# Peptides against a protein of PDB entry 5OOQ, part 23

Target 1, 227 residues: chain A of PDB entry 5OOQ
Amino acid sequence: YREDVRQVVTHPANALSFLQPGRLVEISVNGKDNYGWGAVVDFAKRINKRNPSAVYTDHESYIVNVVVNTMYIDSPVNLLKPFNPTLPEGIRPAEEGEKSICAVIPITLDSIKSIGNLRLYMPKDIRASGQKETVGKSLREVNRRFPDGIPVLDPVKNMKIEDEDFLKLMKKIDVLNTKLSSNPLTNSMRLEELYGKYSRKHDLHEDMKQLKRKISESQAVIQLDDL

## One batch from the design tools (peptide; aimed at target 1 Q20 N158)

Design b2_p15_5 (made by RFdiffusion4)
Pose (drawn by RFdiffusion4):
Structure b2_p15_5 (pose): chain A 225 residues (1-48, 51-227), chain P 15 residues (1-15)
Amino acid sequence: YREDVRQVVTHPANALSFLQPGRLVEISVNGKDNYGWGAVVDFAKRINNPSAVYTDHESYIVNVVVNTMYIDSPVNLLKPFNPTLPEGIRPAEEGEKSICAVIPITLDSIKSIGNLRLYMPKDIRASGQKETVGKSLREVNRRFPDGIPVLDPVKNMKIEDEDFLKLMKKIDVLNTKLSSNPLTNSMRLEELYGKYSRKHDLHEDMKQLKRKISESQAVIQLDDL
Amino acid sequence: DIYIEDTSPNPDYKP
């Protein structure tokens, strides 16, 4: 349900109104590379030219400044409006130095939109400007160690469509349902939940393998035939 | 100051 709300928030109709320069966003591109919190510089429509049609979330590209780029990552390969990050450009590992950079992303790569925004120079491309912004990101990350506050989708972003409101209520219902469970006020909750979640991942992982073995025991493309 | 709390939409934004 929360992932469902995220798509509603990041859709161009609602998200673009709040993508002013300097906006803070949490970037998780393709659900794999987590660059932490960054600052939006600008955005523009994606034009594929072959004029190919794009999905609503991929219809726009946003350039964002990050402060967690791996230091030896080859940033010279980036094209301004190509959000497919070349192989080797990755967030810095837990033990590796970081460098400030600008990357292009689609809207689908935004995890959350912040209520804070930075003061940014006119030309981020100018000498030392991307570096200076990276310093500001490091300070915001210090003042807010637990995280950056998110924009309220209803109160701040004024999203009032009825279908979305029912979705928000569906979450509140599940939360109060969760808060009424006997385990909520338990000390072993983190232990037991982790112990169970590992068993569950295996069950789902084993189920994936269990099906593959059976289909391959028989002839391969007999069904296609 | 390096940043501001801002909950308003972009004034230059055109739908």

Design b2_p15_5_s1 (made by RFdiffusion4, then SolubleMPNN; from b2_p15_5, 6 letters changed)
Fold by OpenDDE base, seed 2:
Structure b2_p15_5_s1 (fold): chain B 227 residues (1-227), chain A 15 residues (1-15)
Amino acid sequence: as target 1 above (227 residues)
Amino acid sequence: MIYEEDYSPDPNYVP
């Protein structure tokens, strides 16, 4: 059911009007590479100059340029081709413990997992030196403020998707979610997930505190040696 | 301010 909703939401007829510059979208490339929440730069209709007669599916017919802050630092980002959603080999999100950088990647609508209710204030020239990093900082701050994820646009109330079959689907999902939320097992799993998230956040916070202390101690020692 | 809530479509969007 989630995939069915995603297919409707990310259809060009519904999604494109909500892909304004700065719109936050959750990105998953090829169902494998999760970049998390990124910011839309722009979008364009996919044009194959080599094969003008190429027919793309609706979800592959547009290219969306997005800023992500989760690109693996050693990814060959220089091989990225503008308006080519076929990403070079080695382009991937940073894994846990790896360093990440900001990058603009071209994706298709099919790579959008969710459309958020937030828009970043974007610089006028994202390609200018340092501007991607500015957006990256903004993304980090937003993620810090929304540790449970960015709120998703309501497909019916916000996006005004009024298709009868879709409305029926949404009603079914709501009923199922209500049933699942009332299930003690689901509540326990949710609690475990929340606890896991809190635990990870706490661990990171403690690691950062320890690192800051070590840095402060090292700086104090250096100052003592210079005296 | 680095972001805003926006629930509206692009008013200038023409399909």
Scores: peptide ipSAE 0.564, ipTM 0.932, DockQ to the pose 0.699
OpenDDE base, seeds 1, 3, 4, 5: peptide ipSAE 0.561, 0.557, 0.560, 0.561; ipTM 0.932, 0.930, 0.931, 0.932

Design b2_p15_5_s2 (made by RFdiffusion4, then SolubleMPNN; from b2_p15_5, 7 letters changed)
Fold by OpenDDE base, seed 5:
Formats: structure tokens, C-alpha cells, sequence
Structure b2_p15_5_s2 (fold): chain B 227 residues (1-227), chain A 15 residues (1-15)
């Protein structure tokens, strides 16, 4: 059901009017590379100069340029071609423990997981030196303020999607969510899963803190041995 | 301010 909702929300007829500069969108490229929340720079209709008669699916027919702050530092970002959504090999998000940089990447609508209800105030020229990093700082601050995630646009109330089949889908999802929330067994399992996820996240966070501390201690020892 | 809530479409957008 989530994918069905995503397909409707990210359709050009619904999404494009909400892809204003600074719009926050959650990005996943090829269903594998999760960049997290990025900020829209602009979008354009996809034009294939080599094959002007190329027909794209609706979700591949537009290119959206987005600023992300999660690009792996050693990614070949210099090989990125404006308005080419086929990313070079090695372009990926940073993994845990890796350093990240800010980058502008071209994506298709199919790479949007969610559209947020927030817009960043964007620099006039994102390509100017230091501007991507400014947006990256803003993204970090937003993520800090919304630890439970950036609020998503309501497809019906905000996006005004009035398709009858979509409304039926949303109603089914709401009924299922209500049933899941009202079932004590599901609440206990969900609580256990949430606590398990929270515990795992907390354990992972503590493990990361301990690892960062060990790395810092090891670096301090190396610096002491070099002195 | 670094962001704003915006739940409205671009009024200038023409499909």
C-alpha cells in the first residue's frame, strides 16, 4: 500500500506543483541508495538530445535537482552530469562511519520516497562556493528539530488528490492503521517492536559513541606517540 | 529562519 501511495503522490500531475525551490524530499535512488532528506533546487522535463523521440514513463519524464548532505566524500561527484539521472558508478550515500559531503544530484520522480511539508530558504545561486554547504547545515538543523522525521504532505488535504481509487486506498490504509492501533496484541507487538527498534537504535547509538570515542582515543594516542 | 511550513502548490505552475 505504501508503494501504491508513493506512485500516486510522485506522479507529475501531483508532485510537480510541490517541487518548489527548497522543498524537502526524501530520496532513494534505484531503491537502494538512501540519501535521506534533500532540498529541491529545480526541475525540468527530461529531454534526450540523442534520441528526441525517446518515450519515458511518467515517473521518469522529469529530472529534479536536489541538494543532499549525505554524499560519500570519495564519490566521483565531478562526473555528475546536470539533468542526467543515470548516476556514475561510485556515486552513493555515505555509510555509517564514512564522511559525507554536500552535492547536487539529478534524480527522477521515481527516486522520491516522500514530499515534506517544509521548504528551506535557498541561496540564489546554489552553485556558488559554499552555498551547498549552507544548505547542508540547514538540512542538519531541520533533521535535528524533527527527530521523528520531517512531516509529510497530506496527499488529500494538502496535495488535493481527489482520485476516487486513491481515496479508497487511503481509507483502507486508515482502517488498517486504526485496527492495528486498537488491537491490544498488535499494540503489544508494536510496542515490543518499537522498544526493540528503540533499544537497537539506542544500542547502535551507544556503540557508535563508543566507537567514536575509541577512534578519538586511538587518534589521541597516535598523536601522543608522534609528539 | 532557515525553513518554513508550506503546504500550498506553486501558484505560478502551469502544467
Amino acid sequence: as target 1 above (227 residues)
Amino acid sequence: MIYEENTEPDPSYVP
Scores: peptide ipSAE 0.587, ipTM 0.936, DockQ to the pose 0.725
OpenDDE base, seeds 1, 2, 3, 4: peptide ipSAE 0.585, 0.582, 0.586, 0.582; ipTM 0.936, 0.937, 0.937, 0.935; seed 2 fails the geometry check

Design b2_p15_5_s3 (made by RFdiffusion4, then SolubleMPNN; from b2_p15_5, 5 letters changed)
Fold by OpenDDE base, seed 5:
Formats: C-alpha cells, sequence, structure tokens
Structure b2_p15_5_s3 (fold): chain B 227 residues (1-227), chain A 15 residues (1-15)
C-alpha cells in the first residue's frame, strides 16, 4: 500500500507543483541508495539529446536536482552529469562510520520516497562555492529538530489528490493503522520484539564483557608464565 | 529562519 501511495504522490501531475526550490524530499535511488532528506534545487523535463524520440515513463520523464548531505566523500562526484539521472558507478550515500559531503544529484521522480511539508531557504546560486555546504548545514539542523522524521505533505489535504481510487486506498490504510494501534496483541508482540532485541543486545554485551575478561585473564596468565 | 512550512503548490506552476 505504501508503494501504491508513493506512485500516486510522485506522479508528475501531483508532485511537480510541490517541487519548489528548497522543498524537502526523501531520496532513494534505485531502491537501494538511501540519501535521506534532501532539498530541491529545480526540475526540468527529461530531454534525450541523442534520442529526441525517446519515450519515458511518467516517473522517469522529469529530472529533479537535489542537494544531499549524505554523499560518500570518495564518490566520484566530478563525473556527475547535469540532468543525467544515470549516476556514475561509485556514486552512493555514506555508510555508517564513513564521511559524507554535500552534492547536487539529478534524480527522477521515481527516486522520491516522500515529499515534506517544509521548504529550506535556498541560496540564489547553489553552484557558488560553499553554498552546497550551507544547505547541508540546514539539512542537518532540520533533521536534528525533527528526530521522528520530517512531516510529510498530506496527499489529500495538502496535495488535493481527489482520485476516487486513491481516496479508497487512503481509507484502507487508515483503517489498517487504526486496527494495528488498537490491537493489544500487536502492541504486546511489538513490546516482546523490542524486549527480545533489548535482551539480545544485553546478552551480546554480557558475552562481550565475558570475552574481554577471558582475554584479559589469558593475557595475565601469559604474562605470569613469561616472568 | 532556516526553513518554512509550505503546504501550498507553486502558484506559478503551469502544467
Amino acid sequence: as target 1 above (227 residues)
Amino acid sequence: SIYEEDTSPDPNYVP
């Protein structure tokens, strides 16, 4: 159901009017590379200069330029081609423990996971030195202020998507969410899963402590034998 | 301010 909602929300007929400069969007490229929340610079209709007759799907027919602050530092960002959504090999988000940089990446509408209800105040010239980093700082600050996630535009109230099938879909999702929230069994299972994860983490921590003690004891014994 | 809440479409957008 979430994917169905995403397909409707990110359709050009619905999304483009909300892709103003500074609009926050959540980005996932090729369903694998999660860049998190980025800020829209601009968008344009996709034009293939080599094949002007190329037909793109609705979700691939526009290119959105977005500032991200999660680009892996060693990514070949110099190989990025403006308005080319086919990203060079090695362009990826930083993993845990890796350093990241700010970059402008061209993406398709299909790479948008969600559209936020917030817009950053954007520099006039994002290509100017230091401007991407300024946006990157703003993104970090926003993420800090919204630890539970940036609020998403309401597809019905804000985006005014009034398609009957879509409204039915949204109603089904609401009913399911209500059932999940009201079901004490689901809450109990979730609590058990949380406690299970916590218990496993605690067990692993104790195991690591015991291993460290055993290693320390073994080293102490070796030192005693070497005296 | 770093950001603003904007739930409106671009008034200048022409499909």
Scores: peptide ipSAE 0.604, ipTM 0.943, DockQ to the pose 0.733
OpenDDE base, seeds 1, 2, 3, 4: peptide ipSAE 0.604, 0.603, 0.603, 0.602; ipTM 0.943, 0.944, 0.943, 0.943; seed 2 fails the geometry check

Design b2_p15_5_s4 (made by RFdiffusion4, then SolubleMPNN; from b2_p15_5, 6 letters changed)
Fold by OpenDDE base, seed 4:
Structure b2_p15_5_s4 (fold): chain B 227 residues (1-227), chain A 15 residues (1-15)
Amino acid sequence: as target 1 above (227 residues)
Amino acid sequence: SIYEVDTSPDPNYVP
């Protein structure tokens, strides 16, 4: 369910207008490298100079430059190519116990896990010496102020996503969340299993169908347990 | 302030 919501939220038609400079976004590159919350610098349409005829998916058709403060200190950041979302080997977040640095990384919309309701006041020139570090300090301060996580934009209230199928999806999620909140232990294990299965990239329509099936299955199981 | 709550789209955004 979360992935389906993410696919809709991060679609260019919905996300781009909310990727203003300073917008906080939660970053997960390739579903593996979690950089945490970063700040948007800018975005541009993805252009392949080597293959101008290259067709990208909607979620890969834009490059978003983001400041992160969780880059592993020994990452080869000098090998980062502007507007190339294919990150060099060794570019990764710092692990526990490792030192981190601030970096600007190019990501696709597909690497956005969440869009926050906060915007940092950004320096005019982020590429100037010391400016990334300033943003990094701001990110640390924000994270300190929001220990439970940065609030996420409401897809419906804030982003005005009014697609009927999406609204139905959101309603179903709300119903499931209310049911899950009533039985935390049984629901947490099941939720983890459900989340583990949702990691595969599928078309939004297929994802919604699968979501509907899983909701139906979950409802059936809950009904069986109530029996 | 280092940040603001902004729940609005860019009014100058042109698709």
Scores: peptide ipSAE 0.640, ipTM 0.945, DockQ to the pose 0.845
OpenDDE base, seeds 1, 2, 3, 5: peptide ipSAE 0.637, 0.639, 0.637, 0.637; ipTM 0.946, 0.946, 0.945, 0.945

Design b2_p15_6 (made by RFdiffusion4)
Pose (drawn by RFdiffusion4):
Structure b2_p15_6 (pose): chain A 225 residues (1-48, 51-227), chain P 15 residues (1-15)
Amino acid sequence: YREDVRQVVTHPANALSFLQPGRLVEISVNGKDNYGWGAVVDFAKRINNPSAVYTDHESYIVNVVVNTMYIDSPVNLLKPFNPTLPEGIRPAEEGEKSICAVIPITLDSIKSIGNLRLYMPKDIRASGQKETVGKSLREVNRRFPDGIPVLDPVKNMKIEDEDFLKLMKKIDVLNTKLSSNPLTNSMRLEELYGKYSRKHDLHEDMKQLKRKISESQAVIQLDDL
Amino acid sequence: SFKYAEDDVLIPPVP
């Protein structure tokens, strides 16, 4: 349900109104590379030119400044409007130095939209400007160690469509349902949940393998035939 | 066009 709300928030109709320069966003491109909190510089429509049609979330490209780029990552390969990050450009590992950079992303790569925004120079491409912004990101990350506050989708972003409101209520219902479980006020909750979640991942992982073995025991493309 | 939220805070640069 929360992932469903995220798509509603990041859809161009609602998200673009709040994508002013300097807007803070949490970037998780393709659900794999987590660059932490960054600052939006600008955005523009994606034009595929072969004029190919794009998905609503991929219809726009946003350039964001990040402060967690791996230091030896080859940033010279980036094209201004190509959000497919070349192989080797990755967030810095837990033990590796970081460098400020600008990357292009689609809207689908935004995890959350912040209520804060930075002062940014006119030319982020100018000498030392991307570096200076990276310093400001490091300070915001210090003042807010637990995280950056998110924009309220209803109160701040004024999203009032009825279908979305029912979705928000569905979450509140499941939360109060969760808060009424006997385990909520338990000390072993983190232990037991982790112990169970590991057993559950295996069950789902084993189920994936279990099906592969059976289909391959028989002839391969007999079904296609 | 752009909209601004009531909780928006502009943060100045750091030295």

Design b2_p15_6_s1 (made by RFdiffusion4, then SolubleMPNN; from b2_p15_6, 6 letters changed)
Fold by OpenDDE base, seed 5:
Structure b2_p15_6_s1 (fold): chain B 227 residues (1-227), chain A 15 residues (1-15)
Amino acid sequence: as target 1 above (227 residues)
Amino acid sequence: SFSVAEDEELLPLVP
């Protein structure tokens, strides 16, 4: 269900109007590389100059440039190409005990885990010497100020998403969250059904398959514990 | 055009 919400929130029709310069976004590249919260520099429609006929999915059709302060210090940041979301090998967040640096990375909308209800006042020229580091310091300060997490945009209240299926999904999630306190298994099955319905309507078939696998895996683990 | 979120906070940069 969280993934379904994420798919709707990060869809261009919903996300782009909130990706102003300085908007805080939580970044996970390819579902593996978690950079934490970064700040939006700008975004552009993805254009493949080598293949102008390339058709991208909605979530891959835009490139968002973001400042992160968690880049591994020995990452080959010089190999980063502007507006190329295919990151070079070795571009990764710093692990525990490793030093990090600030970098501007191009990401797709699919790499946005969440959109924060906070913005930083961004420098006019982020490429100027020391500007990325200034943003990086500000990101650290924000994280310090919000130890319980940066406030996330409410899809309904803040983003004004009025899609009926989405609203139904949100209501179901709320009900499930309320019921998860009482019966986690029943709630997970119901959540899967809701996700399935939403996925079919919004062509989120791939995400639904992944969710079904995760649910099946979780059920298998529960069955193993009951054996 | 960009949307303004309710309760959005614009934070200054820390020098």
Scores: peptide ipSAE 0.507, ipTM 0.928, DockQ to the pose 0.855
OpenDDE base, seeds 1, 2, 3, 4: peptide ipSAE 0.493, 0.503, 0.494, 0.502; ipTM 0.925, 0.928, 0.927, 0.926

Design b2_p15_6_s2 (made by RFdiffusion4, then SolubleMPNN; from b2_p15_6, 7 letters changed)
Fold by OpenDDE base, seed 4:
Formats: sequence, structure tokens, C-alpha cells
Structure b2_p15_6_s2 (fold): chain B 227 residues (1-227), chain A 15 residues (1-15)
Amino acid sequence: as target 1 above (227 residues)
Amino acid sequence: SFSIPEDLQLLPLVP
């Protein structure tokens, strides 16, 4: 359900209006590289100059430039290509005990884990010397002030997502959070319907079907082991 | 046009 909410929240129709300069976003690239909270610089529609006919999914159709303060110091940040969300090998967050630096990285909407209800005042020129580091200091200060985590935008109250199916999903999640016994499978089916409304492209439907199959297979294995 | 959400907190940069 959290992933389902994330897909709706990070859909261009909902997310872009909240990706103002300085907006805090939690970043996870490829589901493995967690950069933590960063600050939005800007965003642009993804254009493939080499293949202008390239069709991207809705969540991959925009590139968001974000300042992070968790980049591994020895990452080849000089190899970062503007507006290319395919990050070079070695671009990763610092692990425990490693030193980090501030960097601007291009990400897709799919790499946004959450959108914060906070916005930093951004420098006029983030590429100027020392400006990224200033933002990095501010990010550290924010994390210090919010030890329990940065407040996330409420999809309904703050983002004004008033889609009836989404509201029903949110209500179900609330009920499920209160009742641990709700079958995860039944909830995944309704998610597909929700994503189907937001996703104009068949590719997201296939990915969701594959995810559902994996979840169903995993649950089937658990049931077999409990037997 | 970007609408500022209600309850958005703006934080100054730390000097």
C-alpha cells in the first residue's frame, strides 16, 4: 500500500506542482541507493536528444535535479550528465563511516520516496561555488530539528488529491494499519485499478501485474510453509 | 503556476 500511495503521489499530475525549488524530497534511486532527504533545484520534461521518439513512463518522463548531502566522496560526480537520470557507475550514497559530499543529481519521479512538507530557501545559483554546501548544511540542520523525521506532505490535506479511488485506498490503508489481518493480496488488486487510472501507458500495468504475481507467489510460499 | 500548499513551512538557509 505504501508503494501504491507513492505511485499516486509521485505521478506528474500530482507531484510537479510540489516540486518547487527548495522542496524537500526523500530520494531512493533504483530502490537501493538511499540518499535521504534532498532539496529540489528544478525539474524538466525528459527529452531524449538521441531518440526523440522515446516514450517514457509517466514517472520517468520528468527529471528532477536535487541537492543531496550524502553523496559518497569518491563518487565520480564529474561524470554526471545533466538531465540524464541514468547515473554513472560508482555514483552512490556514502555508507556508514564514509565521508559524504554535496552533489546535484538528476533523478526521475520514481526515485522520490516521499515529498516533504518543508521547503528551503534556495540560492539563486546552486552551481556557484559553495552553494551546494550551504544547502547541505541546511539539510543537516533540518534533520537535526526533526529527529523523528521530516514531515511528509499529506496526499489529501496538503496535496489535495481528491480522486475517489485514491481516497478509498487511503481509507483502506488506515483500516489495514489498524487491522493487521487484512489480506495483502486483496489490497494489491485495488492498487492496480488506481494505477490504471493514472497510468496512461501499458508498461506500468505490466509492471504492476508482475509485482502482483511476485507477491502472490511469495504468499503462496508462505502458506505452503505454514502448512 | 506552482501553488504553495497550505501549511508549507519555508526554512531559511543556515549561514
Scores: peptide ipSAE 0.272, ipTM 0.791, DockQ to the pose 0.806
OpenDDE base, seeds 1, 2, 3, 5: peptide ipSAE 0.030, 0.075, 0.065, 0.046; ipTM 0.646, 0.692, 0.701, 0.688; seed 2 fails the geometry check

Design b2_p15_6_s3 (made by RFdiffusion4, then SolubleMPNN; from b2_p15_6, 7 letters changed)
Fold by OpenDDE base, seed 1:
Order: C-alpha cells, then sequence, then structure tokens
Structure b2_p15_6_s3 (fold): chain B 227 residues (1-227), chain A 15 residues (1-15)
C-alpha cells in the first residue's frame, strides 16, 4: 500500500506542481541508491533526441534535477550528463565512513521516495562555484532541525489528490495503521489487565460490602442482647 | 501553475 501511495504521489499529474525549485525530495535511485533528502533544481519533460518516438512511462517521462549532499567523493561526477537519468557507473551515495560531496543529479519521478513539505531558497545559478555546497549546508541544517524526519506532503491535505480510489486506499491504510497501533493483542492484554483490575476492584468492593454487612449484623445482635 | 502546499515552510540558505 505504501508503494501504491508513492506511485500516485509521484505521478506527473500530482508531483510536478510540487517540484518547485528548492522543494525537498527524498531520493532513491533504482530502489538501491539512497541519497537521502535533496533539493529540486528544476525539471523537464524527458526528450530523447536520438529516438523522438521513444515512449516513457509516466514516472519516467520527466527528469528532475536535484542537489544531493551525499554523493560519494570518488564518484565520476564529471561523467554526469544533464537531463540523462541513466547515471554513469560509479555514481552512488557515500556509504558509512566515506566522504561525500554535493552534486546535481538527474533523476526520474520514480526515484522520488517522498516529497517534503519544505522548500529551500535556491541560488539563481546552482552551477556557479560554491552554490551546490551552500545548498548542501542547508540540507544538513534541515536534517539537524528535523531529527525525526522531514515533514512529508500530505497527499490529500497538501497535494489535494481527490481521486476516490486513492481516498479509499488512504482510508484503508489509516484503518490498518490504527489496527496495528491498536494491536488487538495489546488491547486484549490491556483489556485483560483492565478487567483484572476491575475484577480485583469489584471483588474488593464486594468483600467490603460483606464485611460491612457482617459488622452491622454483629452490632444488631449485640443491641438485641442489651435489650 | 506551481501549487503552494498548505503549511509549506520556505527556508533560507545557510551560508
Amino acid sequence: as target 1 above (227 residues)
Amino acid sequence: SMEVAEDEELLPLVP
């Protein structure tokens, strides 16, 4: 279901209006290379100059240029071709313990894992010396400010996706999340604990009532013997 | 037209 939501959210009809310069997007290339949160530079319709008749899927029909700050330092970034989402061999995010650099990479909509509800003020010329690094610093600061994660666009509230089937999907997910959070077993254990507490409280209350009755009966018997 | 998301924050660049 999460993938189904991602497919709807990243569809051109929904995503493109939210891919303004500076929009934060979470990037996963080929389902393997996680660059984390990057910033949108621009996007363009994918045009194959060599094969103008090339038909792309909706999610592959646009190229989004994004600044990432997680590019492996020894990646052949000089081999990156503008508007070519087929990344050269060796273009990858830095692993743990590796140094990273800032780079602009062309990605498809399919490489967007999530769209953030945050936008950076972007430099007018991202290709100017030091501008990518400035964006990279800003990305680090954003990650520092949001340690629990970058706020994601709400597909319904923010993106205004009003498709009935999508709304049904979202409702199903919400119900499932509610059911998962309300683990019937944890609820049953809590219910058993609650019932156990209520049972103990009820037993104690009945015991107190019985004791009070016995005390009143014994006092009534004593009063009868004094008469 | 580019849509502005509700509750969107626009953050300045850090120098």
Scores: peptide ipSAE 0.332, ipTM 0.831, DockQ to the pose 0.729
OpenDDE base, seeds 2, 3, 4, 5: peptide ipSAE 0.244, 0.212, 0.271, 0.241; ipTM 0.779, 0.765, 0.780, 0.783

Design b2_p15_6_s4 (made by RFdiffusion4, then SolubleMPNN; from b2_p15_6, 8 letters changed)
Fold by OpenDDE base, seed 2:
Structure b2_p15_6_s4 (fold): chain B 227 residues (1-227), chain A 15 residues (1-15)
Amino acid sequence: as target 1 above (227 residues)
Amino acid sequence: SFSVPEDEELLPLVE
């Protein structure tokens, strides 16, 4: 059930509006590399310049750049390419006893375990010397302030996910937390129905984003001509 | 457009 909730929460139709710069997200790459809580730098729609016809799943269709403070010190971070979620070999979090460094890594939405109801003020230029480390220090401070865990966005109260099937899922989870009564198989079948609804919402979101971009570009051109 | 929860905390960077 947690995975089902995660799939809904991290769907572009729901997640993107909460991925402001500085948003805290919990990161797990390929289901094995746990980087812990990081801070969002930015995100963009995934574009394959080599294969424009490439079709990505919804959860792989966007790339989120995040600052993490748990990168293994000997990881080949210089090989990281912005907006390329295919991480080079050797890029991994530090294990116990290993030293870690701060790094900006590109991840897909599918690599987000949870979205925190917390944001950090982000530097204007995260690539400037020392800025990643400043964010990393702030991440450590946040973890210190929230020893019981960083508050996670409530899918219903905060994210305003109002899908009836999702609400039913959440209610079932609440019931299960008190009494194990529901069949896991029933929830998987309903997830497909949920994705159909979210696909439509995603299309609308993308259309709105494109419109806003076009408006902004048009205004910028007008301002240049007036200058 | 971005959504901001009412109970969201925005924290400054630690210098």
Scores: peptide ipSAE 0.534, ipTM 0.938, DockQ to the pose 0.630
OpenDDE base, seeds 1, 3, 4, 5: peptide ipSAE 0.521, 0.527, 0.529, 0.533; ipTM 0.934, 0.936, 0.934, 0.937; seed 5 fails the geometry check

Design b2_p15_7 (made by RFdiffusion4)
Pose (drawn by RFdiffusion4):
Structure b2_p15_7 (pose): chain A 225 residues (1-48, 51-227), chain P 15 residues (1-15)
Amino acid sequence: YREDVRQVVTHPANALSFLQPGRLVEISVNGKDNYGWGAVVDFAKRINNPSAVYTDHESYIVNVVVNTMYIDSPVNLLKPFNPTLPEGIRPAEEGEKSICAVIPITLDSIKSIGNLRLYMPKDIRASGQKETVGKSLREVNRRFPDGIPVLDPVKNMKIEDEDFLKLMKKIDVLNTKLSSNPLTNSMRLEELYGKYSRKHDLHEDMKQLKRKISESQAVIQLDDL
Amino acid sequence: VVLPYVDASDEDPLP
C-alpha cells in the first residue's frame, strides 16, 4: 500500500507542482542504486527525435545534485536528458569516497519528496557550484541523521482525490491492526521477524526454482508449437 | 561555504 501511495505522489500531476529548484528528494533509481538525499535543480518534459510515447512517470526528467556518487565513476558519459545511467556510474560503496555530481532521473526514481529545499546558484554547471551544493547536502544530512522529513501528501500537497483518501485509510487500518498484535510489544520481534523473513525469501526463491525445473524436464517449446 | 536552506512545507505550488 505504501508503494501504491508513492506512485500517486510521484505522478507528474501532483509531484511537478512541488518540484521547485532546490527541493530535497531521496533518489533510488530503478530500485537498485540508492544515492541518498539530493537537491533538485530543474525539470523538463521528455521528448523521445522519434516522438515515442512515454509512461506518465517516465514522461518527465529531473536533474538532481547528489553527494554520494562514486569518485571514479565516469560522469563524462551522461547526456542531459537521458536518464539511463551508463554502466559504471553508481553510488559510492560503504568504503569508497564520494563526489558531488548532477544526474538525470525520471520521476519513478524518486523515493520521497522533502519539505526542505536548499539555496542553489543560478548556474549549477558553473565552476565549483556543484561542489558547493554538495557541501550543503552534507550539512543537512548531519542535522537530520535519522532522515529528512517528508512532505505530507494531504496536508501540505493538498491531495484530496477520494480514491487516494481510501488508500490512506487502508494503511491506517493495517497499522492499528499491526499495533494490536501480541508481538508488537516483544523483545524478540527483530530476531523472530528476521528469522522468518529469511525462511520466507527462501520459500519464494525456492518456488521460483521449483517451477523452472518442471517446465524444463519436458520438451522446451512444445507449448509454443 | 555552506549555503542556507528553508522549510518550504507552506510554500505555494507551481502553476

Design b2_p15_7_s1 (made by RFdiffusion4, then SolubleMPNN; from b2_p15_7, 7 letters changed)
Fold by OpenDDE base, seed 5:
Structure b2_p15_7_s1 (fold): chain B 227 residues (1-227), chain A 15 residues (1-15)
Amino acid sequence: as target 1 above (227 residues)
Amino acid sequence: MILGYEDASNDAPLP
């Protein structure tokens, strides 16, 4: 369900209006490289100069430039190509015990885990010497002030996502969260019912297939623990 | 100097 919400929230129709300079976003590249919270510099529609007829998925159709303060210090940041979301090998977040630096990286909407309710004041020229490090200091200060995590935009209250199937999904998640706090088994049945209703809309169909796979995998793990 | 931040939860979507 969290992934289904993420797909809706990060869709261009919803996300782009909130990707102002300085907007905080939580970044996970290729589902493995977690950079944490970064600040949006700008975004642009993805254009393939070599293949102008290239059609991208909605989530791959825009490039967002973000400042991160978690780049591994020995990452080949000089090999970063502006507006190329295919990151060079060795571009990764710092692991535990490693030193990090500030970098501007191009990402797709699919690499956004969440959109924060906070916006940093950005320098006029982020490419100027020391400016990305200034943003990095601001990111550290925000993280210090929000030890429980940076507040995430409410998809309904803040983002005004009024899609009926999305609202049903959100209600289901709320019910599941309420039930997970009380009884895990009752939550799985309601989860299936809500996912069944969400599957009727085309854009949610693939997310539901992924969730059904995860549910099946989780049920398989539970069955293995019951053996 | 740390650049400030604002609560942009109610910022109108860019047109």
Scores: peptide ipSAE 0.404, ipTM 0.867, DockQ to the pose 0.867
OpenDDE base, seeds 1, 2, 3, 4: peptide ipSAE 0.401, 0.403, 0.404, 0.393; ipTM 0.865, 0.867, 0.864, 0.859

Design b2_p15_7_s2 (made by RFdiffusion4, then SolubleMPNN; from b2_p15_7, 5 letters changed)
Fold by OpenDDE base, seed 3:
Structure b2_p15_7_s2 (fold): chain B 227 residues (1-227), chain A 15 residues (1-15)
Amino acid sequence: as target 1 above (227 residues)
Amino acid sequence: MILPYVDASNDPPLP
């Protein structure tokens, strides 16, 4: 059920509007490499230049660049490619006793465990020398102030996820937290229905965004012609 | 000390 909630929260239709620069997100790459809390730099729709017809799942369709302060010091960070979520071999978090560094890594929405209530002040140019380390210091300060963990966005109160099936899911989780009842199958069908709704909403949102962009481009052209 | 962060729980969604 927690995974079901995570799938809904990290769906593009819900997550993208909360990925402002500096937004804290908890990062786990491929469910194995836990980087802890990082700060969002930016995000973009995933584009395959080699195969423009490539279809990605909703959770794999966007790339989020995040600053982490837990990168293993000997990781081949120079091999990181912006907007390529396929991380080079050896890119991993520092283990206990290992030294860590700050790095910007590209991740998919599927690598987000949670979205935090907090947003850092971000440098304008995170790729400039010393800027990642500044963010790293800010992350350390946040972790110091929140020893019990960074507060997570409430899906209903903060994210305004008002889908009836999702609300039912949340209620079921609350009930199940009180009752260890084991029927996972009924929730999967509802999750698929939710995904279908969110996918449609996302498509509409992208269409609206494209339309707004076209309008802005047309206005810019008109202004250039009036000059 | 100025906090390096803000509470963004009620931030408006990105347009």
Scores: peptide ipSAE 0.483, ipTM 0.915, DockQ to the pose 0.465
OpenDDE base, seeds 1, 2, 4, 5: peptide ipSAE 0.477, 0.447, 0.339, 0.445; ipTM 0.912, 0.915, 0.870, 0.912

